Peptides against a protein of PDB entry 3JWR. Designs and how they scored, part 17

Target 1, 323 residues: chain A of PDB entry 3JWR
Amino acid sequence: TRELQSLAAAVVPSAQTLKITDFSFSDFELSDLETALCTIRMFTDLNLVQNFQMKHEVLCRWILSVKKNYRKNVAYHNWRHAFNTAQCMFAALKAGKIQNKLTDLEILALLIAALSHDLDHRGVNNSYIQRSEHPLAQLYCHSIMEHHHFDQCLMILNSPGNQILSGLSIEEYKTTLKIIKQAILATDLALYIKRRGEFFELIRKNQFNLEDPHQKELFLAMLMTACDLSAITKPWPIQQRIAELVATEFFDQGDRERKELNIEPTDLMNREKKNKIPSMQVGFIDAICLQLYEALTHVSEDCFPLLDGCRKNRQKWQALAEQ
Target 2, 298 residues: chain A of PDB entry 3JWR as posed
Amino acid sequence: TRELQSLAAAVVPSAQTLKITDFSFSDFELSDLETALCTIRMFTDLNLVQNFQMKHEVLCRWILSVKKNYRKNVAYHNWRHAFNTAQCMFAALKAGKIQNKLTDLEILALLIAALSHDLDHRGVNNSYIQRSEHPLAQLYCHSIMEHHHFDQCLMILNSPGNQILSGLSIEEYKTTLKIIKQAILATDLALYIKRRGEFFELIRKNQFNLEDPHQKELFLAMLMTACDLSAITKPWPIQQRIAELVATEFWEQGDQVGFIDFVCTQLYEALTHVSEDCFPLLDGCRKNRQKWQALAEQ

## One batch from the design tools (peptide)

Design b1_p11_1_s2 (made by RFdiffusion4, then SolubleMPNN; from b1_p11_1, 6 letters changed)
Fold by OpenDDE base, seed 5:
Structure b1_p11_1_s2 (fold): chain B 323 residues (1-323), chain A 11 residues (1-11)
Amino acid sequence: as target 1 above (323 residues)
Amino acid sequence: SLAEIEDLLAS
């Protein structure tokens, strides 16, 4: 395709030029091509291209395939969300100095997972899919969408000309796929809620050890969630704009719930309750976000900008809630 | 609001 030719021939700017090591990064001004260039830089600077002998054209094709398999008519859970998740992962690995705590296979898996974690997202949550009796709900009982995202990820990885993992041994390939699956499934916030207590307790007791395989798996799951939710950490103007995208998608679901399911949506998904967004954001930050970024900062102090951003945005949302 | 978020995440 012309897009592939353009991408493959383009000079990839440095991470510094692209600002992809910044926790304050915004993609708003970037073209689709520039997001793909950023993604190439992430793979390159994490030594993934060299260590796993990726062909440049294959990597370019894979990136474009991943991007293509996100829906354009979904307000938030689209390519830009996946890209921002991957960028936060890259920033956490580099600027947050988590890279030195992980193996190359874990880093490879996390980056692929971050880019792939919401593939073919439909702009509705698992509850909606279940209640609507969607065919996917017949295939999976829990984490319906996350299973689907992983299936889509596998499909792309095995597609002709997209096999970025072809340089891996059989054992490396199996390990990588296992980690990708676990990482994508970990983005189900229901699973996060179930597992986070164990992670926080390990941190609190100063018993956290990445050399323990179970704790490593737990950490990778928490890191994925931290990157997935990282919009809440962004500078206020960026955060506010992303919150509007999230609200748009939730309201679209709420409208569908009324029309298709004959139910009244929750306040979070109710367009008529938009005035509650600030208070709901404060609640979300307190219930879900703050402890996670606090714990992550305990693992690596260089991740503090994420926590600081989250705290600052809480104050902004609280001020709006008091108006 | 917190309960609604928890319900959304638990579903």
Scores: peptide ipSAE 0.034, ipTM 0.754, DockQ to the pose 0.149
Fold by OpenDDE base, seed 2:
Structure b1_p11_1_s2 (fold): chain B 323 residues (1-323), chain A 11 residues (1-11)
Amino acid sequence: as target 1 above (323 residues)
Amino acid sequence: SLAEIEDLLAS
């Protein structure tokens, strides 16, 4: 395709030029091509291209395939969300110095997972999928969409000309796929809520040890969630805009719930309750985000900008909620 | 994210 040719031939700017090591990064002004270039830079600067002998054209094709398999008619859970998740992962690995705590396979898996974690997202949550009796609900009982995302990820990875993992040994390949699956499944916030207590307790007790395989898996899950939710940490103008996209998608679901399921949507998904967004954002930050970024900062103090951003946005949302 | 959280919190 012309897009592939353009991408493959393009000079990839430095991470510094692209600002992809910044926790404050915004993709708003980036073209699709530039997002793809950023993604190439992430793979390159994490030494994944070299260490796993990726062909440049194959990587380019894979990135474009991943991008193509996000829907354009979904307000939030689209390629830009996946890209921002991956960028936060990259920033956490580099600027947050988490790279030094992980294996190359784990880093490879996390980056692939971040880019792939919402593939073919339909702009509705698992509850909607279940209640609507969607065919996917017949395939999976829990984490329906996350299983679907992984299936899409696997499909792309196995597609001709997209096999970015072809340089791996059989054992490395199996390990990578396992971690990818776990990481994508970990983006189910239900699983986060279920598991976070163990992580926080390990941190609180100063017993957290990445040499323990179980704790490593737990950390990777928490890191994925931290990157997935990282919009809450962004500078206020960026946060506001992303919150509007989220609200749009949720309201679209709520509208469908009324029309298709004949149910009253929850306040979060109710277009008529738009005035509650600030207070709901405060609640979300307090219930979900703050402890996560605090714990992450305890693992690596260089991740503090995420926590700081979250705290600042809490204050901004609180101020709006008081009006 | 938030909707998933509300569903999680409601569940």
Scores: peptide ipSAE 0.040, ipTM 0.776, DockQ to the pose 0.167
Fold by OpenDDE base, seed 4:
Structure b1_p11_1_s2 (fold): chain B 323 residues (1-323), chain A 11 residues (1-11)
Amino acid sequence: as target 1 above (323 residues)
Amino acid sequence: SLAEIEDLLAS
């Protein structure tokens, strides 16, 4: 395609120029082409292109395929969300120095997973999918959308000209896919809530050990969630804008719940309770985010900017909630 | 409540 030709021929700027190592990164001013260039840089600077012998054209095609399989009519769970998740992963790996704690296969899997974790998202949560009796709800009992995202990820990876994993051995391929699946599934907040206690307890007891395979898996899951939720850590102007996108998508679901399912939406998805957003954001930060970024910072102190950003935004939301 | 928020996010 013309887009592929343009991307493949383009000079890829440095990570420094693109600022993709910054936890404060914003994609708002970036074109779709620039987001693709950033993505290439992430793969390159993580040595994934070299170590796994990726062909440049294949990588370009894969990136464009992933981007294409996000819906444009979804306010938040779109390519830009996936891209920002991947950028946070990149920043956590590089600036947060987590790359030194992981294998190349784990890094490869995490980056692919971050970019792919919301593929073909419909702008509705798993509860809506279940209640609407969507065909996907018949295929999967739990983490319905996350299974679908993984299926889409596999479909793309196996598509002609998109096989960025062709340089892997059979064993490496299997391992990578396993990690990708686990990472994508980990973005189900229900699973996060279920598993986070074990992670926090290991940290609290100073028993956390990445040499343990189970703890490694647990950490990768927590890291994925930390990147997925990383909008909450962004500088306040960025945070506000992203929160508006999230609210838009949630209110759209709530409107559909009223209209299609004849139910009263939860406050989070109720457009009529827009004034509760600040207090709900505080609650979200306290219930979900703070402990995660605290724990992540204990694993790697260089991830502190995520925690600091989260704390700062909590204060901002709290101030608004008091008005 | 915080529990309600967690339930909402888990859905």
Scores: peptide ipSAE 0.033, ipTM 0.751, DockQ to the pose 0.153
Fold by OpenDDE base, seed 3:
Structure b1_p11_1_s2 (fold): chain B 323 residues (1-323), chain A 11 residues (1-11)
Amino acid sequence: as target 1 above (323 residues)
Amino acid sequence: SLAEIEDLLAS
């Protein structure tokens, strides 16, 4: 395609020029081509291209295939969300110095997972899929969408000309796929809530050890969630704009719940209760986000900008909730 | 998503 030719021939700017090591990064001014160039730079600067002998054209094709398999008519859970999740992962690995704590296979898996974690998202949550008796709800009992996202990820990875993992041994390939699956599934917030207590307790007791395989797996899950939710950490103008996209998608679901399921939506998905957004954001930060970024900062102090951003946005949302 | 979070928090 012309798009592939343009991407493959383009000079990839440095991470410094692209500002992809910044926790304050925004994609708003970037073209789709520039987001793809940023993605190439992430793979290159994490040494993944060299270490796993990725062909440049294959990587370019894979990136474009991933981008193509996000829906354009979904307000929030689209390519830009996946790209921002991956950028936060990259920033956490490089600027947050988490790269030094992980294997190359874990880093490879996390970056692929971040880009792929919401593939073919339909703009509705697992509860809606289940209540609407969607065919996907018959295939999976729990984490319905996350299983679908992984299936889409696997399909792309195995597609002709997209096999970025062809340089791996059979054992490396199996390990990588296992980690990708676990990382994508970890983006189900239900699983986060279930597992976070163990992570926080290990941190609190100063018993956290990444050399333990179980604790490593737990950390990778928490890191995925931290990157997935990272919009809450962004500078206020960026946070506010992303919150509007999230609200739009949730209201679209609420409208469908009324029309298709004949139910009254929850406050979060109710267009008529948009005035509750600031207080709901405060509640979300307190219930889900703060402890996670605190714990992550304890693992690596260089991740503090995520925690600081979250705290600052809490103050901004609280001020709006009091007006 | 935040909606998934509210469903989780309401549960």
Scores: peptide ipSAE 0.038, ipTM 0.774, DockQ to the pose 0.165

Design b1_p11_1_s3 (made by RFdiffusion4, then SolubleMPNN; from b1_p11_1, 7 letters changed)
Fold by OpenDDE base, seed 2:
Structure b1_p11_1_s3 (fold): chain B 323 residues (1-323), chain A 11 residues (1-11)
Amino acid sequence: as target 1 above (323 residues)
Amino acid sequence: SLAELEDLLAS
């Protein structure tokens, strides 16, 4: 395709030029091509291209395939969300110095997972999928969408000309796929809620040890969630815009719930309750985000900008909620 | 996202 040719031939700017090591990064002004270039830079600067012998054209095709398999008619859970998740992962690995705590396979898996974690997202949550009796609900009982995302990820990875993992040994390949699956499944916030207590307790007790395989898996899950939710950490103008996209998608679901399921949507998904967004954002930050970024900062103090951003946005949302 | 949170809290 012309897009592939353009991408493959393009000079990839430095991470510094692209600002992809910044926790404050915004993709708003980037073209699709530039997002793909950023993604190439992430793979390159994490030494994944070299260490796993990726062909440039194959990587380019894979990135474009991943991008193509996000829906354009979904307000939030689209390629830009996946890209921002991956960028936060990259920033956490580099600027947050988490790279030094992980294996190359774990880093490879996390980056692939971040880019792939919402593939073919339909702009509705698992609850909607279940209640609508969607065919996917017949395939999976829990984490329906996350299983679907992984299936899409696997499909792309196995597609001709997209096999970015072809340089791996059989054992490395199996390990990578396992971690990808775990990481994508970890983006189900229901699983986060179930598991976070163990992580926080380990941190609180100063017993957290990445050399323990179980704790490593737990950390990777928490890191994925931290990147997935990282919009809450962004500078206020960026945060506001992303919150509007989220609200749009949720309201679209709520509208569908009324029309298709004949149910009254929850306040979060109710277009008529738009005035509650600030207070709901405060609640979300307090219930989900703050402890996560605090714990992450305890693992690596260089991740503090995420926590700081979250705290600042809490204050902004609180001020709006008081009006 | 918050929606995911509400689904989590509703479940």
Scores: peptide ipSAE 0.039, ipTM 0.773, DockQ to the pose 0.159; fails the geometry check
Fold by OpenDDE base, seed 5:
Structure b1_p11_1_s3 (fold): chain B 323 residues (1-323), chain A 11 residues (1-11)
Amino acid sequence: as target 1 above (323 residues)
Amino acid sequence: SLAELEDLLAS
C-alpha cells in the first residue's frame, strides 16, 4: 500500500525529537503517520528490532495492521488510545527506568500488548456485550473483550507479512505469547480490582520481589493497568480533552442502552448526568488510580510524574465538583 | 478510565 511505502521509507526521528520519553506526551498534534513513526522508535530504542531481528518492512506492516484493526467510529477506545498506552509504557520503561528490571521478552510482550490491548473495541463495555447477548458473550464468560482483543492480536501476528516474531525461537515465541495474553487480559479492570490488593500489600510490607515469577506476573499486570489509565496523569488540558472523549463514548453506550436494551443507564453512561463528571472523576481517581501510581512509584521513583499528574488532576476535578 | 470502572462495577 502507499501508506506502507511511505512509512517504510520515512526517516524515523529520535525519541527526543518525538518527545515519546515524556510522561506529559500528547498525540493530539500527531498525524497517523507520525504515530506509526513513534511506534517504530519505541521498538528500536527498546532494542527489540535488533535483539529479535525484526525486518523493518514487516514491523511497518504490523504497526499499520494493528492501527487498521481499531475502529474509527469509537470515540476513545481507538488507535490513539492504544498508541498512548504504548507511549506511556515506553516512558515508564525508559524515563521510569523499569527497562532494567525486565527481560527483553517481557518488554517485547508489553509493547505488543499495549498496542494491541483494545483491538476491534466496539465502544461498549463487557456488561453491555453480555446484556445485548452478543456472539462474543457466548464465547467467553469473563473478560469478553480482552479475550477478543488477544484473539485479534494473534490473528495479526500470524498474518502474512506481519510476523514480527519470526526471529524468535519456539520457546521465546511461546513465552512472548503467554505474556501478551496475560498483559491484555490484565487490562480488564475487574481483574485489576481482584489482584491489586496483593500487589499493594507486597509493596507496603517491603516484600515485593521481581525475581519471584508470580510477583513478576503481578507487576506486569499492574504496569499494563497503569499505562492503560495513564490519561488521568496527563497535564490538565490533555486530561480534560481525553475525559471528554471517554464521556462521549460512555454517553453513546448509554444512549444505546436506552434504545436497544430499554434500560436506564448508570450516571456514568447517562448524558443527562454530565454535571456529575467532575465528582465521578474524583471518585475514580481515589478508588482506582492513586494507589496504583503510588505503588508504581515505590517500585521506581522515576515514575513519580505519573503520580504527581494524577494528584494534580484530582485537585482540578475536585475544584470543578465544588462549583 | 470511567468506562473501565463501570465494567468493573457491573461485574
Scores: peptide ipSAE 0.041, ipTM 0.779, DockQ to the pose 0.149; fails the geometry check
Fold by OpenDDE base, seed 4:
Structure b1_p11_1_s3 (fold): chain B 323 residues (1-323), chain A 11 residues (1-11)
Amino acid sequence: as target 1 above (323 residues)
Amino acid sequence: SLAELEDLLAS
């Protein structure tokens, strides 16, 4: 395609130029082409292109395929969300120095997973999918959308000209896919809530050990969630804008819940309760985010900017909630 | 997402 030709021929700027190592990164001013260039840089600077012998054209095609399989009519869960998740992963790996704690296969899997974790998202949560009796709800009992995202990820990876994993051995391929699946599934907040207690307890007891395979898996899940939720850590102007996108998508779901399902939406999805957003954000930060970024910072102190950003935004939301 | 959280908290 013309887009592929343009991307493949383009000079890829440095990570420094693109600022993709910054936890404060914003994609708002970036074109779709620039987001693709950033993605290439992430793969390159993580040595994934070299170590796994990725062909440049294949990587370009894969990135464009992933981007294409996000819906444009979804306010938040779109390519930009996936891209920002991947950028946070990249920043956590580089600036947060988590790269040194992981294998190349784990890094490869995490980056692919971050970019792919919401593929073909429809702007509605798993509860809506279940209640609407969507065909996907018949295929999967739990983490319905996350299973679908993984299926889409596999479909793309196996598509002609998109096989960025062709340089892997059979064993490496299997391992990578396993990690990708686990990472995508980990973005189900229900699973996060179920598992986070074990992670926090290991940290609290100073028993956390990444050399333990189970703890490694647990950490990768927590890291994925930390990147997926990383909008809450962004500088306040960025946070506000992203929160508006989230609210838009949630209100759209709530409107559909009223219209299609004849149910009263939850406060979070209720357009009529827009004034509750600040207090709900505080609640979200306290219930979900703070402990995660605290724990992540204990694993790697260089991830502190995520925690600091989260704390700062909590204060901002709290101030708005008091008005 | 926050929506999944609300659903989770509401459940």
Scores: peptide ipSAE 0.039, ipTM 0.770, DockQ to the pose 0.172; fails the geometry check
Fold by OpenDDE base, seed 3:
Structure b1_p11_1_s3 (fold): chain B 323 residues (1-323), chain A 11 residues (1-11)
Amino acid sequence: as target 1 above (323 residues)
Amino acid sequence: SLAELEDLLAS
């Protein structure tokens, strides 16, 4: 395709020029081509291209295939969300110095997972899929969408000309796929809530050890969630704009719930209760986000900008909730 | 996402 030719021939700017090591990064001013160039730079600067002998054309094709398999008519859970999740992962690995704590296979898996974690998202949550008796709800009992996202990820990875993992041994390939699956599934917030207590307790007791395989797996899950939710950490103008995209998608679901399921939506998905957004954001930060970024900062102090951003946005949302 | 959070908090 012309798009592939343009991407493959383009000079990839440095991470410094692209500002992809910044926790304050925004994609708003970037073209789709520039987001793809940023993605190439992430793979290159994490040494993944060299270590796993990725062909440049294959990587370019894979990136474009991933981008193509996000829906354009979904307000929030689209390519830009996946790209921002991956950028936060890259920033956490490089600027946050988490790269030094992980294996190359773990880093490879996390970056692929971040880009792929919401593939073919339909703009509705697992509860809606279940209540609407969607065919996917018959295939999976729990984490319905996350299983679907992984299936889409696997399909792309196995597609002709997209096999970025062809340089791996059989054992490396199996390990990588296992980690990708676990990382994508970990983006189900229900699983996060179930597992976070163990992570926080290990941190609190100063018993956290990444050399333990179980604790490593737990950390990778928490890191995925931290990157997935990272919009809450962004500078206020960026946070506010992303919150509007999230609200739009949720209201669209609420409208469908009324029309298709004949139910009254929850406050979060109710267009008529938009005035509750600031207080709901405060509740979200307190219930889900703060402890996670605190714990992450304890693992690596260089991740503090995520925690600081979250705290600052809490103050901004609280001020709006009091007006 | 926040929607996932509300489903989580409603559960």
Scores: peptide ipSAE 0.039, ipTM 0.773, DockQ to the pose 0.163; fails the geometry check

